Peptides against a protein of PDB entry 5EG6. Designs and how they scored, part 103

Target 1, 151 residues: chain A of PDB entry 5EG6
Amino acid sequence: RLRSQTVSTRYLHVEGGNFHASSQQWGAFYIHLLDDDESEGEEFTVRDGYIHYGQTVKLVCSVTGMALPRLIIRKVDKQTALLDADDPVSQLHKCAFYLKDTERMYLCLSQERIIQFQATPCPKEQNKEMINDGASWTIISTDKAEYTFYE

## One batch from the design tools (peptide; made by RFdiffusion4, then SolubleMPNN)

Design b1_p27_6_s1 (from b1_p27_6, 20 letters changed)
Fold by OpenDDE base, seed 4:
Parts: C-alpha cells; structure tokens; sequence
Structure b1_p27_6_s1 (fold): chain B 151 residues (1-151), chain A 27 residues (1-27)
C-alpha cells in the first residue's frame, strides 16, 4: 500500500524548471495526500495515511520542489481508468493521474513529452474512461519511511 | 487540528497556467 512518501515513476522528471519525459530516466517525487476540498496553490496541507484511489494528491519533485497541479489518482484496468475505485493504491500497479477539475484530462507521456490526454468516455461502462498507455503510470517506492513536512 | 495535518510549499503557478491553456485547447 502507498502512503504519503517519496516515490519514483518512469519517464517523469524535472529538468530546467520544467517537467520532462525520458524513456531512460526515472524521476523521484513526493506524493502527498490532500483533502478533497483542498484548493489549488503553491501551499497546501498534507494528510497522513494510506492513499486510496479516487483521492487527491500532489506530486512534488524531490529535487526541485516543483509540484504538479492537484491530481486524482485512479486505478487502471486494461487501458481504462476506473472512476469509482477507492481501494488502497498498490505500488507497482498501473495508475492514472487525473487533473482535478478538468474534462477527463490525464497526465500522459507522448513523444518524450508530458502532456494532457483527454480520456474518452466508455459508453458501455459508465465507471470507466478510456486512456492510452502513455497515461498509465507505475509507482515504485524509493523509501519505506513515511514523511511529514512542516513549514 | 491534530498533528497529522502538515503544510507544504511548492512551485505550482507556471505549471498550472501551462496546463490550463492546454486544457482549453482540447475543449
């Protein structure tokens, strides 16, 4: 199970003040659990505990401190993002990062760039959205320690 | 509140603006 901690994911890293993608590199990030009602901003409140699918998270570069916008981590099943899954996030399993408050936009690796990919609704399965491989991410814990941050 | 909630500061503004623009183009 995944808790608020430092994690690595393939492709995603920060270089030159921007998020970049590389097929040969793994980026290290802090993944922070947020409250569902947490507002967007450079400052945010982090919750402790296990991260579940459907919850709001912040990905913060462990090196630069740069953060992505608020994301909802979603479970992936056969090229689809599950909208109603709420079980604990499993490390090494594929997940998707929905950009919160967007129209089905997900973080996606495409041609060595990080882009937004708009998922397609699944007509036959209302609880699923169709994504591509680039929008599927793998999380690997870099440390077993749990982190608490204070300003 | 309890000691379980903590505050964190990061750099988000430029990234947010970029991503918002991309979203608007796809709508």
Amino acid sequence: as target 1 above (151 residues)
Amino acid sequence: GSGELTSFQSKNKEILERLKKLEEKKK
Scores: peptide ipSAE 0.020, ipTM 0.489, DockQ to the pose 0.085; fails the geometry check
Fold by OpenDDE base, seed 1:
Structure b1_p27_6_s1 (fold): chain B 151 residues (1-151), chain A 27 residues (1-27)
Amino acid sequence: as target 1 above (151 residues)
Amino acid sequence: GSGELTSFQSKNKEILERLKKLEEKKK
């Protein structure tokens, strides 16, 4: 399973020893692991195994079935995306979604809108790209109900 | 397990529609 971790985000925070999030700020997406060489398309093959940072994933809306283009899930450290992190994705840990085959474009929430945000290279750290807070996302699994939603 | 994550932060219907546009843009 994903590593258990206590984190806080703009949508999820810890209060009283429990995770809390606004139910109005959460939607359900399925994140499917793909092979690194999987081609873009409406149809894709899901790979078995735990998701690691640096791997290719597909986000599929649980309601509509709509899928985003292939993404690379990357670990976030402060306001930087790590390019070479490959450990298992941590539960609720901040992550970034790089759009494959783009010039450092990341999925970003800005002013209640989803946009593609272009990360800035870190001049002193080649393994990092600078992102904004809007490009930092929180992933939660439903395998363990360790969080509470509120209005 | 499969390693699939089943919950992702979003917001409302508007955000979902915006995601659709992103998909179309990259195609």
Scores: peptide ipSAE 0.021, ipTM 0.552, DockQ to the pose 0.036; fails the geometry check
Fold by OpenDDE base, seed 3:
Structure b1_p27_6_s1 (fold): chain B 151 residues (1-151), chain A 27 residues (1-27)
Amino acid sequence: as target 1 above (151 residues)
Amino acid sequence: GSGELTSFQSKNKEILERLKKLEEKKK
């Protein structure tokens, strides 16, 4: 289970029915759990406990200390982000980072740049929205080895 | 890494302003 800690993240893509890391490059970040009603700001209060899907988090670069705006961590199923999943975050499962208070914008890696990707609503499933491969991430502790996700 | 965050692209005005503030603080 994931708690507020130093973590490594990597971009994942689908290949042969499995999810793989797209490169050998890892970003090192602090991930912090926030209250759902925490306001945006450079300074924030970290909440104790295990991080669950649907909760608000802050990503802080471990090198520079730069922080991204508030994100909602969401569970990923195939090429969709689940809007109502609320179980504890698994480091062995892919996830997506919704930029809070945006119109379905997700943190995405594209051509070695971090961008915002707008997800497409699923017409038949209101609790899901479609994301691309660049918006699918894995999170592991810095002392963990690389691994592959299975569908 | 640090370079990835500095290259963050946003279509959201509030996010962009936040990034600008961080860049100014770094200077």
Scores: peptide ipSAE 0.021, ipTM 0.447, DockQ to the pose 0.054
Fold by OpenDDE base, seed 5:
Structure b1_p27_6_s1 (fold): chain B 151 residues (1-151), chain A 27 residues (1-27)
Amino acid sequence: as target 1 above (151 residues)
Amino acid sequence: GSGELTSFQSKNKEILERLKKLEEKKK
């Protein structure tokens, strides 16, 4: 199980106050669990506990403190994001980061850039959205960890 | 008041301070 903690994510790092991507580097970030009703902002309250799929999180650079907008962490099955998964985040699965309150926008690596990728609805499976490989992420704890993601 | 919660709040404070510094630098 993953708790609010410092983690590393492949391809993501911050330089000069901006988010950058690199296939050769890992970025260290805090992943913070938020309340579902937490408002967007630079100031936010972190809650303790294990992170489950479907919950709201903040991803903050451990070096600069730069934060991404509120994200919903979702379970990934092949090339689909699961909308209704609510089990604890698992080391056996990659995850996707849905930008909260957007029209199916996900954090995505394209070439050497971080972009927003719009997922495609699955007509026959309402609980799934189609994402590309760039929108599938692996998180590995950098601290004494209760949990580690595997690729 | 748990140790973990205190740690989380401390991190929030640090983040806030870092963001404030960045904002001031842009002015």
Scores: peptide ipSAE 0.020, ipTM 0.362, DockQ to the pose 0.045

Design b1_p27_6_s2 (from b1_p27_6, 16 letters changed)
Fold by OpenDDE base, seed 3:
Structure b1_p27_6_s2 (fold): chain B 151 residues (1-151), chain A 27 residues (1-27)
Amino acid sequence: as target 1 above (151 residues)
Amino acid sequence: GSGPLTSFQSKNKEVLEALKKRKEEEE
């Protein structure tokens, strides 16, 4: 089990061009893999295995124990969320968190606040939805002290 | 024992407080 940090894909102007993880300044969340048919609730069964895009996950605050609603983690390509990607989640790729059973609502960072952003359908690509930069996230492990992020 | 597969660290502690407030308002 790995501790990771979630940050927007915006380029961070930090020392040396590297992002430095800080357990002191950031709130930690645990990510749990669920079965696709798992119901919403505070109690849930965690599934073993590597997380793949398209799977259902639960984010739980490490401090308060507060849990977000069930999410589907999706792969991001440019400004679009991919609806049919199913490969293992990579820390090298952007991801988006779709709120399960909503009309294209995604977790979005806007002006230092978490909001829901409604994605726009791609008219010519039914397997994609258009998202903004705030809805695109990068997952980094906390065991690594330094990461370099590019837009 | 069946804990998280991995964990994230969020950028803003205020987000956690805001989420707490929202939950309280919905109750």
Scores: peptide ipSAE 0.050, ipTM 0.633, DockQ to the pose 0.035
Fold by OpenDDE base, seed 4:
Order: sequence, then C-alpha cells, then structure tokens
Structure b1_p27_6_s2 (fold): chain B 151 residues (1-151), chain A 27 residues (1-27)
Amino acid sequence: as target 1 above (151 residues)
Amino acid sequence: GSGPLTSFQSKNKEVLEALKKRKEEEE
C-alpha cells in the first residue's frame, strides 16, 4: 500500500509530446494520490489512502521537485496495459502511467528522454492497450519499511 | 518526526544505464 502526502510543486511543461526532463532526473520520484476529479495544475491536493491501479497520481521529480501532468497508474501484463485493474499497486508488478485525458498516451522512456507514447487498442480485448517496453515501468519504494505492497 | 515516505525509484534497465553513463561523464 502506497501512502501520499500533500506537496506544492511546479508543473513540468510538455512540448511536442516530450517532457523536458532527463532519465536521471526521473530516476527517482515521489508519487502522490489524487482525487479522480482533481483538475490539472501546479497546485494540487493529495488524497489520503493507498494507491490502487486505475487511480490518478502525480509524479514529482526527486531532484527538482517538478511535477508531471496527472497520470493514471495502470497494471501491465506483458506488453499490455490493463484498463480495468483496480487492485493495490505492487512492487512485484510492472506498471504504466497513462497521461490523463489523452488519446492513449503513456509515459515512455526513449533515448534517455521521457516522452509520450501512444498505445494501440486491442481490438479483441477492450480492456487492454498495447504499449512498448519503454512505457513499462518497474518501480521500487526507496524505503520498503514504510510501505506494504500486495503480492 | 517525518511524514509518510512517497518516493519511488525506477528499476528499468534503460534508466539505470543512463544514470551510470552520466555518473561516468561527471568523473
């Protein structure tokens, strides 16, 4: 289970589908749970509770304190993002970060840059979207003692 | 006292390699 805390951060602007952040800067980040109806902005209110797949989150750079746009954290199975998974986020599972209110855009690492990658629909499986390897993330808590992750 | 920790680290190979490369360039 992931807990969140209230923070104030500067919005990381996206231009041309690319984030102005290096892979080094986003090597570690803070994750904050938001309400599903939270609007986009530099200022945001963090929701209490444990993070589940399908929920809205903010990622804050551990180095600069800059925040990415609102994301929906989704469970990954192989090379597909699951749209309907809602179980607690686990360190044992890969995840993807859908950019909220976009046309299937996901946070992706490509050529040492953070970009948006458009997922392809799965015609046979409406609850899945095909993503590339760069959009699949393995995240580990920096302090496991403060978190309980479901297996 | 400190608040709850909410920091995560990526374990993706590409990220780790990028970090390594930058560290080597700074030395």
Scores: peptide ipSAE 0.028, ipTM 0.546, DockQ to the pose 0.028; fails the geometry check
Fold by OpenDDE base, seed 2:
Structure b1_p27_6_s2 (fold): chain B 151 residues (1-151), chain A 27 residues (1-27)
Amino acid sequence: as target 1 above (151 residues)
Amino acid sequence: GSGPLTSFQSKNKEVLEALKKRKEEEE
């Protein structure tokens, strides 16, 4: 199974072949794959398999065990979230976490705080929503890349 | 990807907990 570190692309940079991000206020989370029809709740059934874009996931804090509401992991192209991408989640590729059953709300890092950001519909592209860099996350695999935190 | 994602490290875990509570209150 793949363990990843997720940061906003705004805070991620490459130096000497290594990835760097702020070490301030970091936490670890478990990602659990759910069925698309799984109901919201503290108890949920975890589905086996590789995570694909468009699938429903639960994020669980490794310290407290508290889970966020259901999210849909979406592929990001530039500053747009793709609504119909369904390929396997790629390491180091930009992704976004849509809060399921909301009006285009995404998890966002802004001014060193996690907030929800409302995406804007793309006028001529129904399969895309416009997001900002704070809502664009990069997942780095611990087995594929060296990751260094900086103060 | 090379394998299934099972965990990630991110910032502001306490804020994420607050987001959960806020969303539950809005439902």
Scores: peptide ipSAE 0.024, ipTM 0.557, DockQ to the pose 0.033
Fold by OpenDDE base, seed 1:
Structure b1_p27_6_s2 (fold): chain B 151 residues (1-151), chain A 27 residues (1-27)
Amino acid sequence: as target 1 above (151 residues)
Amino acid sequence: GSGPLTSFQSKNKEVLEALKKRKEEEE
C-alpha cells in the first residue's frame, strides 16, 4: 500500500547509498492501534488492521514495556498537523503525535529532549494547526529495506 | 509487503517515559 518515495528523518541518514544510524542513541517502540473510545490505562485492547491518521495509538517501549499516554497520530503537511486526514499512515510521510485530551499538545523533540509542544491554531484553516519541525516525526519500521531516507 | 505499522524509532526513550510520568501527575 505504501508508495515508494524518499523521506527525511532525524534518526537515520543515507550515506554512500546505505542506511546509517545517527550518532544519537535511539529507542524502539511498538505502535498499537486502539479504539477511539479506549480508556487511558496500562492495560488496553489492541485492534487489528492498518493504522490510519486520526486514530488513537499507544506507543510501548520495547525495552521497558512502559507505554506513553494515548496519542492520536496525525498527518503532517509542511509545518502543520492535519486534523481531518484519515488515510492509512505512511512510513514515507511525516506525522505528528497529539496527546489525546489535551489542548493541542504534541510530542516534540527539542534540543535532544522530548517535550510537549502546544500547536498554534490556523485561523484561516480550521482543519490544520501549526507545529514546529521538532513535532514532525518519521516512522521507521524494523524492516527498512522498503524505504529510502535522506537528510 | 504492505502491512500495518507496528514499530517506531525514537530518541530519548527515557525522556518519553518521564513525559508519561509528568502527564499522569498533571491529571
Scores: peptide ipSAE 0.088, ipTM 0.656, DockQ to the pose 0.031

Design b1_p27_6_s3 (from b1_p27_6, 17 letters changed)
Fold by OpenDDE base, seed 2:
Structure b1_p27_6_s3 (fold): chain B 151 residues (1-151), chain A 27 residues (1-27)
Amino acid sequence: as target 1 above (151 residues)
Amino acid sequence: MSGELTSYQSKLPEIKEALAKRREREE
């Protein structure tokens, strides 16, 4: 049976059926591609194929199966999220997770908690919006690389 | 290319099972 690619992201992990954040832990998740018109819910249809920036995805904990709401994965340039990037998602490149159907809300780490951070529009660059470091995530494919994490 | 993230439909049954178990624990 084929497996979806498992990825790890710093600070995000699941314990006791809830999402938690820690500066000393990494969480492993399945990232699943959805149709752009897929509705929100615990039941969803997964698409086959490569994931590109701008597409709708579901993050599912590899251990508990707990899933976050629908996200749009966006490419990050410094401290800005790119709204129109559509190239393939790459390992170790920083990305941002926009909460779909919100007013510029992004998945964010703040004081060891996972929250929603509202991005600020870039007045001079319509294809960008400003995020903070807590809303910028590093993705590591667990099937492609080995790493050592120090607490 | 190396580092690309992919998703496959074959994992959906496992996801549904995991979600079902979670719901049972929360009820």
Scores: peptide ipSAE 0.022, ipTM 0.421, DockQ to the pose 0.057
Fold by OpenDDE base, seed 4:
Structure b1_p27_6_s3 (fold): chain B 151 residues (1-151), chain A 27 residues (1-27)
Amino acid sequence: as target 1 above (151 residues)
Amino acid sequence: MSGELTSYQSKLPEIKEALAKRREREE
């Protein structure tokens, strides 16, 4: 189960002040649990507790402090994001990062770039959205301290 | 539809403080 902590994910890293993708590198990020009503901004309040699917999170580069907009972490089943899953996030499961307040836009790796990918609704399954492989992420814990940053 | 992902530089001191407070509450 995942708490607000330092994590790493394949392909995603920060270079030159921007998010980039690399097939050979892993990026380290802090994943922070937020309240559902937390506003967008560079300043935010971290919430205690285990992270569950469907909750709002912030990804912050552990090195540079570069952050993404608010995301909703969602469970992935094959090539679909589950909209109603609410169990604790597991490092054994793939996940997707929905950009909050968008039209089904997800964090996606495409052709060595980090982009927003628009998911397609599943007509027969209202609780699912179709994503591509690049929008499915794996999270692993790191040995970094939760409050340690590098500048 | 696809597009470039927006990012920005976070304020590290505020994040550190929040994490420190969380740690203190859990100890």
Scores: peptide ipSAE 0.019, ipTM 0.389, DockQ to the pose 0.406
Fold by OpenDDE base, seed 5:
Structure b1_p27_6_s3 (fold): chain B 151 residues (1-151), chain A 27 residues (1-27)
Amino acid sequence: as target 1 above (151 residues)
Amino acid sequence: MSGELTSYQSKLPEIKEALAKRREREE
């Protein structure tokens, strides 16, 4: 189970005030649980407890302090994001980061860049949205500010 | 809003725009 803590996200790091992607680097971020009604901003109140799918989180770079906009962490089933999953986040499963208050926009790695990818509704399953592999993320706990990955 | 994702400061205008569009659509 995941709680507000330092985590590593594959390929994502911050440089020069911007988020960048690298195939060889893992960025370290603080993942903070927020209330569902928390407004967007650099200042926010962190909520205590374990993080569950469907909850609002902030990713803050552990080095620079730069933050992404509010995200909803969602459970991934194959190549779909589940809209109604609410169980505790597991580090054993991949997850997707929905950019809150957008039209199905997800955090996505594409061509060594971090982009927003628009998910497609599943016609047969209203509780799912189709995402690509780049929008599926692995999260691991870390005490390090940076981790180098070699394939 | 597809495109390169940057820091909070860089995305704030896009967020505001998205929220505005959503509100207009739901009203």
Scores: peptide ipSAE 0.022, ipTM 0.515, DockQ to the pose 0.180
Fold by OpenDDE base, seed 1:
Structure b1_p27_6_s3 (fold): chain B 151 residues (1-151), chain A 27 residues (1-27)
Amino acid sequence: as target 1 above (151 residues)
Amino acid sequence: MSGELTSYQSKLPEIKEALAKRREREE
């Protein structure tokens, strides 16, 4: 289970005030659980507890303090984001970050750049959206990140 | 569709504009 804590995201880091990606680097971020009705802003109230899929989160760079807009963390099944999954977030399980209040825009790694990728609706499955591999992220705790890095 | 992702601070003007437009549509 994942709580509001410092986590590492594969290939994500901040440089020059922008989010960048590298296949060889890990970025450390705080992941904060927010209320579903929390408004977008520089200031936000963090909730305690375990993070569940479908909940609103903030990713804050542990180094610079820069944050992404509000995200909905969603469970990934193969190359699809599940829209209605609500179980606790599992560490090391792939997840997707939906940019809240957008038209299916997800945080995505593409050619060593961080972009917004628009998911495609699944005609047969209304509870799923098709994402690419770059929009599938692995979240690990900092301690596990170190283990993985030095393995 | 795809686009570059910036920090919240960098996108704040766009976010505010988008929210304003959304608010207008909802009125």
Scores: peptide ipSAE 0.021, ipTM 0.505, DockQ to the pose 0.228

Design b1_p27_6_s4 (from b1_p27_6, 14 letters changed)
Fold by OpenDDE base, seed 1:
Structure b1_p27_6_s4 (fold): chain B 151 residues (1-151), chain A 27 residues (1-27)
Amino acid sequence: as target 1 above (151 residues)
Amino acid sequence: GSGPLTSFQSKNKEVLERLEEKKKREE
């Protein structure tokens, strides 16, 4: 078996004013809980409480301050995003980031780019949407081994 | 509430597929 270093994972990163996927660098982000009715904008109100799946969040780069559009964080099971999961977000679970108010668009890794991937409805499972592997994200805590949210 | 300072990782499917194919050929 040939030992060649092959990059199989990428990190969400901000470079040059853009979100991209880096094999070597990772961005550090704040995850802010928003109200479900929070409007899109640079200014937003952070809601109290732990972040649960199904809630609206804002991802903000700690270095640049650049933020993604409002997202709904959803739990992932295999290659499906769960639409009705509402338990607390955990590093133990993969997650997907639905771009709020879109037609099933999810934040997706594609090579070195971050794109929107349109999920496909699951006809037999209305509580699920089919995503690809690139739209499944693992949360990596930078402060603690155990991933916890705070108010 | 806010989450802790975190990063996000995803897997490159294409790379993984290549690795799996390579593994299969080498075994």
Scores: peptide ipSAE 0.310, ipTM 0.678, DockQ to the pose 0.018; fails the geometry check
Fold by OpenDDE base, seed 4:
Structure b1_p27_6_s4 (fold): chain B 151 residues (1-151), chain A 27 residues (1-27)
Amino acid sequence: as target 1 above (151 residues)
Amino acid sequence: GSGPLTSFQSKNKEVLERLEEKKKREE
């Protein structure tokens, strides 16, 4: 019986000027809270406070300084992204990263690539969008300890 | 504010499915 396997998992990583998914290496990222009305750009203003689901964030690689476009971090329930969850972000929860100003596009793992996956509206639940497993991310500690988000 | 320095992990569905099938065969 398989005890511990990571073959099915990959980590968000920056290499060669691009975001990719590595089975061996992981990137460390700063998660910056932005105002909801913050414009897209390389320069941005960090907002005070804890990061909650539904808020706009910037992910910045600690090594390269490369950043993804503005994202809305959303809570995940099974294979759905919750549109109205607003509790504090926790490493105990899976999350999804919606790309702002898109038609339900989420950051998604596809083999070694990071792609955009278009979520499907949930017919019976208006507060949910259906995502695939690759669009669900687990927040992992860089120091292998439990932590909470700080203001 | 900024959260603590973090990393992110996701799963390849296709690989996961194959792994689960393998797991069933090994039980």
Scores: peptide ipSAE 0.228, ipTM 0.635, DockQ to the pose 0.019; fails the geometry check
Fold by OpenDDE base, seed 5:
Parts: C-alpha cells; structure tokens; sequence
Structure b1_p27_6_s4 (fold): chain B 151 residues (1-151), chain A 27 residues (1-27)
C-alpha cells in the first residue's frame, strides 16, 4: 500500500538575521519594483508602476528591514517557470523568484531552510524552465481585500 | 511600485524531495 503523501507547508520568515522557513511564523514583506538595470545594494530606487512578471524586485522584511538579493518574479505554470510572461502579478497565481544574474537559480524551500535551486531547461519549450514545488510560492496578502500590486 | 505587505507560502512534498535527491546523486 502506497503511504499517503505528506505535504508540509512553510512560510518565509526572518529570524536572527536570516531568512528561513517556518511552519508557525510568517514574515510580512514589502515587494519593491526595481528598474531592470538597478545594481545590487542595500539602497535602491523604487520604480513606479504595477509589478509584472519578468520584472526585478526586492523583498524586504517589514520588521527588520533585511532584504534578499535582487529577484526576478516569474509566473509559474504547473512545474515550470515562464520566462516570457509579463502580465501583472496576481495573488491567484503561483510565482517563482529567480535570483538575478545567476544560472537559473531560484529561491527554494527545503525543509526549514531557504536555498537556491537550479532550474533545468525545458528541452521542448525554450520559454520555460523546470522547477520543483519548493521553488513555487503562493503570495499571501496581509490584507485579504487587496490582490493587486500598486505603485 | 510596491506590492502590499505580503507573506509567501511554499509546500514540500516528501516524494519530491526524494526524487530530487536521487537526481542530484545521478548528476
């Protein structure tokens, strides 16, 4: 008899100056839109406009102010990240966070750790990269009424 | 632009972890 598949749910959280995955605690983050040519740094200029897939973003902890490196937010279709999707980011869709200027590295959940996962090129579809479930994120708004990103 | 305050949730399937570990060993 095949044992029932156990699925653990984790939330991105900041503790002790580190990003980690928690089953009990979740962090509130600001998502800031950057220009595509914005350099890496603690100080950055926020670009005007709604956040779209394919754009560069900074995730900043609302409590500590700690930020992840620059990310490209990408739309997820099943187990693939879409490289050419450019529609507005929606909380109804799963997303993936590509670490900018890396070889297909994505922000990934592994047990209680946040790691980088290298996506595999899709041989039949050049506009897609294969990711695992841990690299697929669901956006959870702190305001249930807001599903749209703003300027 | 900025998004509203938000959190992020991901799911880990044990079966997928085992498969990924196997793939890493074969690469």
Amino acid sequence: as target 1 above (151 residues)
Amino acid sequence: GSGPLTSFQSKNKEVLERLEEKKKREE
Scores: peptide ipSAE 0.189, ipTM 0.561, DockQ to the pose 0.018; fails the geometry check
Fold by OpenDDE base, seed 3:
Structure b1_p27_6_s4 (fold): chain B 151 residues (1-151), chain A 27 residues (1-27)
Amino acid sequence: as target 1 above (151 residues)
Amino acid sequence: GSGPLTSFQSKNKEVLERLEEKKKREE
């Protein structure tokens, strides 16, 4: 059968206590920097500093307060997540969200659902993992100001 | 630190393909 040549655009959205993907609705989120040794929980301590790739973060819906488990934000190069990139997070770069303490599980869009997708190791490059398009995200600011982080 | 209010966008070509194929199979 004919395959679609159109790229589907979806936004992360929270509804009914669950994370969903929507083409029309989007949620506003806070991204919080955590210490690398911060434990999982609804309550957490925000670390000072600008967020860099490789660091642990929490995504919290500004409306409902729902939060995802701890994530490691990683830089994306083409179809790979970079494991050792540590430069400051940029709105201009694609990123991936590794679910901390999992076997290469990444936050991924699948149809209208947000799922965990297992990345494949890159045999020739130990510092990279292969992800799919649904696991590649773009940060979109809700305002026209420069993308910055604050303590 | 904390980032400003922001959203996250994903682009997936396969999303539409899967939905279309599912619809066709159910017809």
Scores: peptide ipSAE 0.049, ipTM 0.495, DockQ to the pose 0.019; fails the geometry check

